# Ledger of designs, part 215: peptides against a protein of PDB entry 9IZ0

Target 1, 345 residues: chain A of PDB entry 9IZ0
Amino acid sequence: ITCLGSNGHTYKQLVKGGNDDLRQDAVMEQVFEQVNGFLRSYRKTSQRNLSMRTYKVIPLALKTGVIEWVQDTIPLGEYLDSAHKVYHPKEWSLSTCRKLIAEKQMEDLETRLKVYDLVCRHYRPVFRHFFLESYADPVQWFTTQTNYARSTAVASVLGHVLGLGDRHGQNILIDKTSGEVIHIDLGIAFEQGKKLPVPECVPFRLTRDVVDGMGITGVEGVFRRCMEFTLETLRREEDSLLSVLEVLRYDPLFSWLISPLRRMKKQKMQLENFNQPESGNITTDASRDPKIQRNNVSGESEAERAILKVRQKLSSTLSVEASVGELIRIAQDPSYLALMFCGWS

## One batch from the design tools (peptide; made by RFdiffusion4, then SolubleMPNN)

Design b2_p21_7_s1 (from b2_p21_7, 11 letters changed)
Fold by OpenDDE base, seed 5:
Structure b2_p21_7_s1 (fold): chain B 345 residues (1-345), chain A 21 residues (1-21)
Amino acid sequence: as target 1 above (345 residues)
Amino acid sequence: KEEEKKKLEERRRELVEEVRA
């Protein structure tokens, strides 16, 4: 929808309806705005303009609302699929890679690692080309790539701390003007991604293409340093962050659990991406509602566990450098990436 | 064209090294 604002500006808006939990997105965006306040107050983060890129969500009802359309963006996965065809036209298709990983999904780690390595050899990173194509001027290129590395660092720390899940290439937008990442579809938080049919095993998305976008330095330099400054800020503001999360404990509209419907939708999308469209009317007889035992795990006990886990992630037991070093290691570890739905790009 | 591309790639490397310092 295109709306004319009271200020005479035309705003593009995305109206979402149906099964999208826009209230969950709106609440997470409010948490990000509070975190952006902390990042602006701390010298090491403010001097670098570190922020989680946000978008405006106006929930109209429990499952409907208006999202501000982020202009000049592209989904990371859309860019990577297009760029891979251009730069590596002799390599495997994304569908071939997905199929091979899925065929081994139930196999042991050794078998999954072999298939992951095989896929990686036939699907090389291309995301550095986004910056090289978009910015002919070296200073503009460098500025935008730096903004990408900074934005990705903030999103990686905050995504880990809040346990953001479902961080696939369609839920990560790239701003074509700034190079910043914009995380969307925030309804899988507080490590509920581990409850997906393919569990998320990494703290944040740091795949080969995410790293390739950082240029020649990869994770070393701007990205690592900005993760460290972000984590240092969040540790300093632990009590403030926990106080923001405690308010959510009493929000009756906030879901600390993945909705069964969202879990089923993700399961279908994971399965449908493997089936070629054979025209077979698989009447998925919706009648086998698996009695997901609603373990009446009180929403309060899950909120308390989530907050406790945020506190544990902010622990000063390890230095900021050691903690960031371990997060970067785990996020790039083939033993974890081989277990992911799309860990190769 | 090719020489200009090479100069741009060189300047990109310089900018990366200037920020590693």
Scores: peptide ipSAE 0.332, ipTM 0.866, DockQ to the pose 0.012
Fold by OpenDDE base, seed 1:
Structure b2_p21_7_s1 (fold): chain B 345 residues (1-345), chain A 21 residues (1-21)
Amino acid sequence: as target 1 above (345 residues)
Amino acid sequence: KEEEKKKLEERRRELVEEVRA
């Protein structure tokens, strides 16, 4: 839909319908706007223009709404698949890599590490080429790569603190103008990614391609420093952040739990990426409703547990540097990445 | 072309070094 704004600007808007809980996205975007307020108030983050890139989400009804179309973006996964075919045409396809990882999904850690390493050797990082090929001028290249590292650092800290899940390459957009990341589909938050059929075990996405986009310094340059400044800001504003989250506790339309439908959709998307159509009529015998014991764990008790986990992640028990160092270590650890659906890219 | 590419790669290295300092 194209809407004329009151300012005379024409906005292209995507109307999402169906099972996408745009209210979760809208609420998370409001949290990001508050966090952006904290980042603007703190000198170390303000001087670097650190922000979580936001987009306007207007929920129209349950599971329907309007999303502002972010112009000049590309999904990270779309770029990586295309670039990998160009730069490494003799390496394995993304589908081959996915298949091998899934075939070993139920195996032990040692077997999963072996297949992850094998996939990594046959699917090399390419994301540095986004910056190298898109920006001929060295200053523009450097600026956009720096903006990428900065925005990825903010998104990584905030994604960890809020327990943002489902951070696959289609849910991370790259702004082709600024190099900044834009996170979309925010409806898996507060560590609900751990309840997925393939549990998320990393604090944020820091795969080899995410690191390759940071250039020669990798994580040890702008990225680490910007994570530290972001975490320092969030620790200073802990009470303010918790107060924002407490408002959500009383929102009856905010789900602190992953919906069974969203869980099933994600499970199906994880399985469909593996099934070439061998014509096996998997009659989804819908009749075995697993007695999901609706543990009527009141939405309130899940909210309280989520807020408590946010507080724990903001704990000053470790220095900012030690906390960021551990987060970066875990996010890059092959023992965790080998357990992910797509930890190699 | 190849000499321009080399100059661009050199200037990219300089910019990275300036931020490591």
Scores: peptide ipSAE 0.332, ipTM 0.868, DockQ to the pose 0.012
Fold by OpenDDE base, seed 2:
Structure b2_p21_7_s1 (fold): chain B 345 residues (1-345), chain A 21 residues (1-21)
Amino acid sequence: as target 1 above (345 residues)
Amino acid sequence: KEEEKKKLEERRRELVEEVRA
């Protein structure tokens, strides 16, 4: 849909219909706007223009809404698949890599590490080429790669603190103008990604291609420093952030639990990415809407647990540097990445 | 072409080093 704004500008809007809980996205975007307020108020983050990129979500009904179309973007996964075919045409396809990882999903860690290493040797990083191809001028290249590293650092800290799951390459957009990352499909938060068929084991996405986009410095440049400044800001504003989350505890529209329907949809999408389209009409008779008695009691207990987990992640028990160092280590650890649906790219 | 590419790659390294300092 194209809407005319009150400012006379035309905005393209994507109407999402179906099982996407756009209310979860809208609530998470409001949390990001509050966090962006903290980042603007603190000197160390403000001087670097650190922000989480946001998009407008207008929920129209339980399962429908309007999302602002983020112009001049590309999904990270779409770019990486295309670039990998150009730069490494003799390497394995993404489908081959996915199949090999899935075939070993029920095996021990040693077997999963062996197949992960094998996949990594046959699917090399390419994301540095996004910046090299799009920005011929060295200053423009450097600026956009810096913006990418900064935005990825903010998104990594927030993604960890808020427990964002399902951070696959189709849910991360790259802004072609700024190099900034935009996270979409925010309905898996507060560690509910651990309840997916393939559990989320990393604090945020820091795969080899995500690191390759940071250029020759990798994580040891702008990225690490911007994670530290972002975490320092969030620790300072802990009470303010927790107060925002406490308001959401009492929002009857917010769900602290992953929807069973959303879990099943993600399970199906994970399976369909492995098998050719078998035209098996699994008529899942969607007619049994189990009366989800929202046991308000179970929702409150999960909200309290979620808020407690946010507080624990903001703990000053470790220095900012030590905490960021451990997060970066875990996010890059092959023992965790080998357990992921797509940990190699 | 090849010489211009090398000059661009050199200037990119310089910009990265200037921010590591």
Scores: peptide ipSAE 0.333, ipTM 0.869, DockQ to the pose 0.012
Fold by OpenDDE base, seed 3:
Structure b2_p21_7_s1 (fold): chain B 345 residues (1-345), chain A 21 residues (1-21)
Amino acid sequence: as target 1 above (345 residues)
Amino acid sequence: KEEEKKKLEERRRELVEEVRA
């Protein structure tokens, strides 16, 4: 829908209906607005305009809401698939890479690492070209690449601390005007992504293409320093952040459990991306539902565990520099990236 | 459409070469 604002500007809004619980997305956007308040209050983060990019979500019912349409954006995965075809037309297709990783999903780590390395050699990073193509002026190019590295650093720290899962190339938008990242589909928080059939093993997405977008310095310089300043701010505001999360513990609109429908939809998306339609009548004998042990973990016990994990991630046991260094190391480790559905780009 | 796409691709190459120089 298009709405005319009282200021005479037209705003595009997306009405979402169906199986997506927008209440969880709306609650996570409110947490990001509070965190953005903390980032504005501290000189080190405020001087760099560090923020998590947010979008307005208005839940209207259990599975219906209005989302503010983020104009001038593209999904990271859509840009990368298109750019790889242009810059590396002789390399493997994304479908070929996905198939090879899928065929080895049940194999040992050594075999999975060999296939990951093979895929990486036949599918090279291209995301630097987004900035080089979009910004003719060197000053605009440098500014937007810097904004990308800054916004990715904030999103990476928040993704780790809040346990944001499902951070794949379709759930990360790039703003074509600023170079900033916008995270969408926040339906998995507090490490619930580790309960998926393909568990998210990395603290945040720091794949070769995510790093290539940072330019010549990669993770060193702007990205690392902005992660450090963001984590320093969150450690100082630990009690304020935990107080915001405690309000969510008692929010009847927030589900600390993955909706069975979202779990099934994500399982189907994972399975449909692995199953090319071989025209064989796979009678999905729905009878072998693996006994999802409904561990009757009360939503309250999951909330308490989630808040405890946030507190543990904000611990000052390690320096900010050591903590950020370890997070960057783990997020780039081939032993974790080889286990992902799409860890090569 | 295809000529506009080629002109955009050519201009992108020129800009990438200018930033590399």
Scores: peptide ipSAE 0.182, ipTM 0.774, DockQ to the pose 0.012

Design b2_p21_7_s2 (from b2_p21_7, 10 letters changed)
Fold by OpenDDE base, seed 4:
Structure b2_p21_7_s2 (fold): chain B 345 residues (1-345), chain A 21 residues (1-21)
Amino acid sequence: as target 1 above (345 residues)
Amino acid sequence: EEEELEKLEERRRKLVEEVRA
């Protein structure tokens, strides 16, 4: 829809209907807006215009809402799929790569590392071409690549701290004007990504294509330094951030647990992407095993655990540099990426 | 996969503890 604002400007909006609870997205966007306040308050972050890109989410009902239409964007995964076909037409298709990883999903780490390495050799990074194609002016190219590295650094720190999951290439938009990343579909947070059918084991998405977009310096340039400044800011504002999360603890609209419906939807999407034949009734009727004590882990106990994990991630026991160094190492570790649904791109 | 993730999470915990020491 297109709405006329009170300012006389027209705004495109996406009306989302269906089974997705936009309340999770709206709450996470509010957390990001508050974090953006912290980032503006400190010289090291404000001088770099560090922010998590946000979009407006207005929940209208349990399953319906209005989302701000982010114009001039492309999903990272859509760009990468198109660019791989152009720049590497003799390499494997994304479907071939997905199939090979899926066929080895139940194998040992050594076998999964071998197939991951094989996929990586037949599906090379291309995301640098986004900047090279889109920006003929060297100053614009450098500016947009810098904005990409900055926004990715903020999103990486914040995504780690908040335990933001489901960071696949369709849930990360690239702003074609600024080069900034925009994270969408925020309903998997507080490490609930570990409860997906393919558990998430990386702190944030730092795949080869995500790094390739940072240019020749990769992670060792603007990205690392902006992660450090972002984490330094979040550590300084720990009490403020925890106070925000404590408000969410009592928000009846916020779910600290992944919705069973969302888990099933993600499971189905993963299975469809694996082209696994519909082998029989995996009735994941987790409802029927009476020995699955529904530990009704009260939503309160899960909120408390989530807040405790956030506090632990903000701990000053390690230097900012050491903490960021370890996060970058883990996010790029083939032993973790080989276990991911799409760790190669 | 869950056991490998748990081993990796334990390894990550140990590495974080070693870097804390």
Scores: peptide ipSAE 0.000, ipTM 0.279, DockQ to the pose 0.082
Fold by OpenDDE base, seed 3:
Structure b2_p21_7_s2 (fold): chain B 345 residues (1-345), chain A 21 residues (1-21)
Amino acid sequence: as target 1 above (345 residues)
Amino acid sequence: EEEELEKLEERRRKLVEEVRA
């Protein structure tokens, strides 16, 4: 919809209706704003303008809300599909790659690694071209690629610490003006992605195309250093971050668990993504909410477990460099990426 | 910073040439 603001300006807004609990997105955006406060307070992060890009989410009801329209963005997956057809027209289609990975989903790790490697050889990275195409000026190109690496580093650390799931290419927007990443659909957090039918086993999305966008330095340049500074800041502000999360423990409206319905919806979307991307608004008639008696005891116990996992991820037992090094290693490990729904791009 | 920019600009030129080839 287009809304007239009280300032006389017209704003495009996305009205989500249906089964998406926008309260979770709104809460995660509030956590990101607090983290952005921490990133602004420390010299190492503030000098680099490190931030998680946020967008306004206004929950109106359990299943209805208003989302800020993020202008001048493109979904990463939309760009990658289009660019791959242009730069690698003789390689396999995204649908072919998806099909081959799915056909081997129930096979052993060795077989899944073989098919993943085969797919990787027939579907090469292209995300470097986003920056080459979009920015003719070398200074603008360098600035935007640097902003991409910085924002991806912040999002990767936060995504790991908060256990953000469902980080597919349609849930990651690229700002065409700044090169920064914007994460959307924050409804799978606190490692609930591990409860999906295809369990998430990587700490954040660091696929070959995500790395290709960092340019020739890959992960060893701006990205690694910005991950280190972000993690250092979060470790310093551990008590502040945990205090923000403890407020959510007592929120009767916050769900620390992925709902069975949301799990089934994400399962269907994973299965339907094998067919053509018809942007069909699946208005699933939500008439049968089973009155799952929320055993309040189960929610509090899951919140406590989630907060404990956040604390464990912020542990100073390993150096920042060692912790970031291990996260980068795991996020790029073919043995994990071969198990993902789309680990090749 | 400037030396890092210049090295990246040269790398960009090479990469743009490889894509146009």
Scores: peptide ipSAE 0.015, ipTM 0.396, DockQ to the pose 0.013
Fold by OpenDDE base, seed 1:
Structure b2_p21_7_s2 (fold): chain B 345 residues (1-345), chain A 21 residues (1-21)
Amino acid sequence: as target 1 above (345 residues)
Amino acid sequence: EEEELEKLEERRRKLVEEVRA
């Protein structure tokens, strides 16, 4: 829908109807707004205009809401698929890469690493071209690439701390005007991504293309420093952040667990990306619902565990530099990326 | 291609540095 704002501007809004609980997105956006307050209050982050890009989510009902349409954006995965076909037309298709990774999903780590490395050799990074194509002016190019690295750093720290899952290239938008990243579909939080059929093993998305977009310094420079300043801010504001999360503990509208429906939807979407249309009637006998023991882990006990994990991630046991260094290492580790649905780009 | 791109990026970097000086 298009709404006329009180300012006379027309805003496109996405009316999302369906099975997606937009309340999760709305709550996570509220957490990001609070974190953006902390980032604005701290000198090292405010001087760099560090923020998590937010979008307005207005839940209208349990499964219906209005999402602000983020204008002038492109999904990272859409850009990468398009650009890879242009710059590397002799390399493998994304579908070929996905198929090869999928075929080895049940194999040992050594086999999965070999396939991941093979895919990486036949699917090279291209995301640097986004900035080169989109910004003719050198100042705009540098500014937007810097904004990208900054925005990615903030999102990476927050994504780790809050345990954001499902960070695939379609859930990360690039703002074509600023170069900033916008994370969407926030309903997999507090490490619930580890409960997906393909468990998320990385703290945030730092694939080769995500790094390629940072330019010739890669992770070394703006990105690392902005992660450090962001983590330093969050450690300083730990009690404030935890107080915000404690409010969510008592929010009857917030689900600390991935909904079975969302899990099934993500499972289908993962499986559909594996099925080339070979006409085989695989009657997936849905009857083997593994009795997910509804361990009556009260929603309160899951909230408590989530808050404890956030506190642990904000621990000052390691320096900010050491903590960020380890996060960057893990996020780029082939042993983790080879386990991902799409860890190569 | 990759070397040309690195050369372009380095050239853009230099231009940005020159505009900031």
Scores: peptide ipSAE 0.016, ipTM 0.438, DockQ to the pose 0.012
Fold by OpenDDE base, seed 2:
Structure b2_p21_7_s2 (fold): chain B 345 residues (1-345), chain A 21 residues (1-21)
Amino acid sequence: as target 1 above (345 residues)
Amino acid sequence: EEEELEKLEERRRKLVEEVRA
């Protein structure tokens, strides 16, 4: 829909209807606005204009809402698929890479690492070309690539701390004007991504293409330093952040658990992306073991566990530099990326 | 293509040095 604002400007809005609970997205956007307050108040982050890019989410009903249409954006995955065909036309298709990784999903780590390496050699990074193509002026190119590295650093720290899942290339938008990243579909948070059919093992998305977009300095430039300043700010504001999350603990509209329907939808989309024909009746009869007590882990117990896990991630036991160093290491570790649905791009 | 990329990376290195100074 297009709405006329009280300021006389026209705004495009996406009306989402269906099984997607927009309340979780709206809550996460509210948490990001609070964190943006902390980033503006702290000198080291304020001087760099560090922020999580947000978008407006208005839940209208349990399954319906209005989302701000982020103008001048492209999904990272859409750009990468198009650019890879242009710059590497002799390399493997994304579908071929996905198929090879899926065929080895049940194999040992050594076999999965060999297939991941094979895929990586036949699907090279291209995301540096986004900046080279879009910005002919060297100052604009440098500014937008810097904004990309800064926004990716903020999103990486927040994504880790809040346990954001489902960070595939269609859920990460790039602003073509600023080079900043916008994270969308925030309905998998507080490490619920570990409950997906393919468990998420990385703290945030730091694939080869995400790094290639940072250009020649990779992670060792603006990105690492901005992660450090962001984590330092969040550690200083730990009590404020935990107080915001504690309000959500008692929100009857917030679900700390991934819905079974959303899990099934994600499972179906993963299977469809493999061009596997609907092989009938995988009755996962594993859910019929009557000894799986549905521990109705009260929503309160999951909230408490989530808040405790946020506190643990903000712990000052390690320096900011050591903590960021370990996060970057894990996020780039082939032993974790080889386990992911799409860890090569 | 590679030579144009190297020229762009060299221009970048200079710009990064100028902004670090």
Scores: peptide ipSAE 0.009, ipTM 0.357, DockQ to the pose 0.013

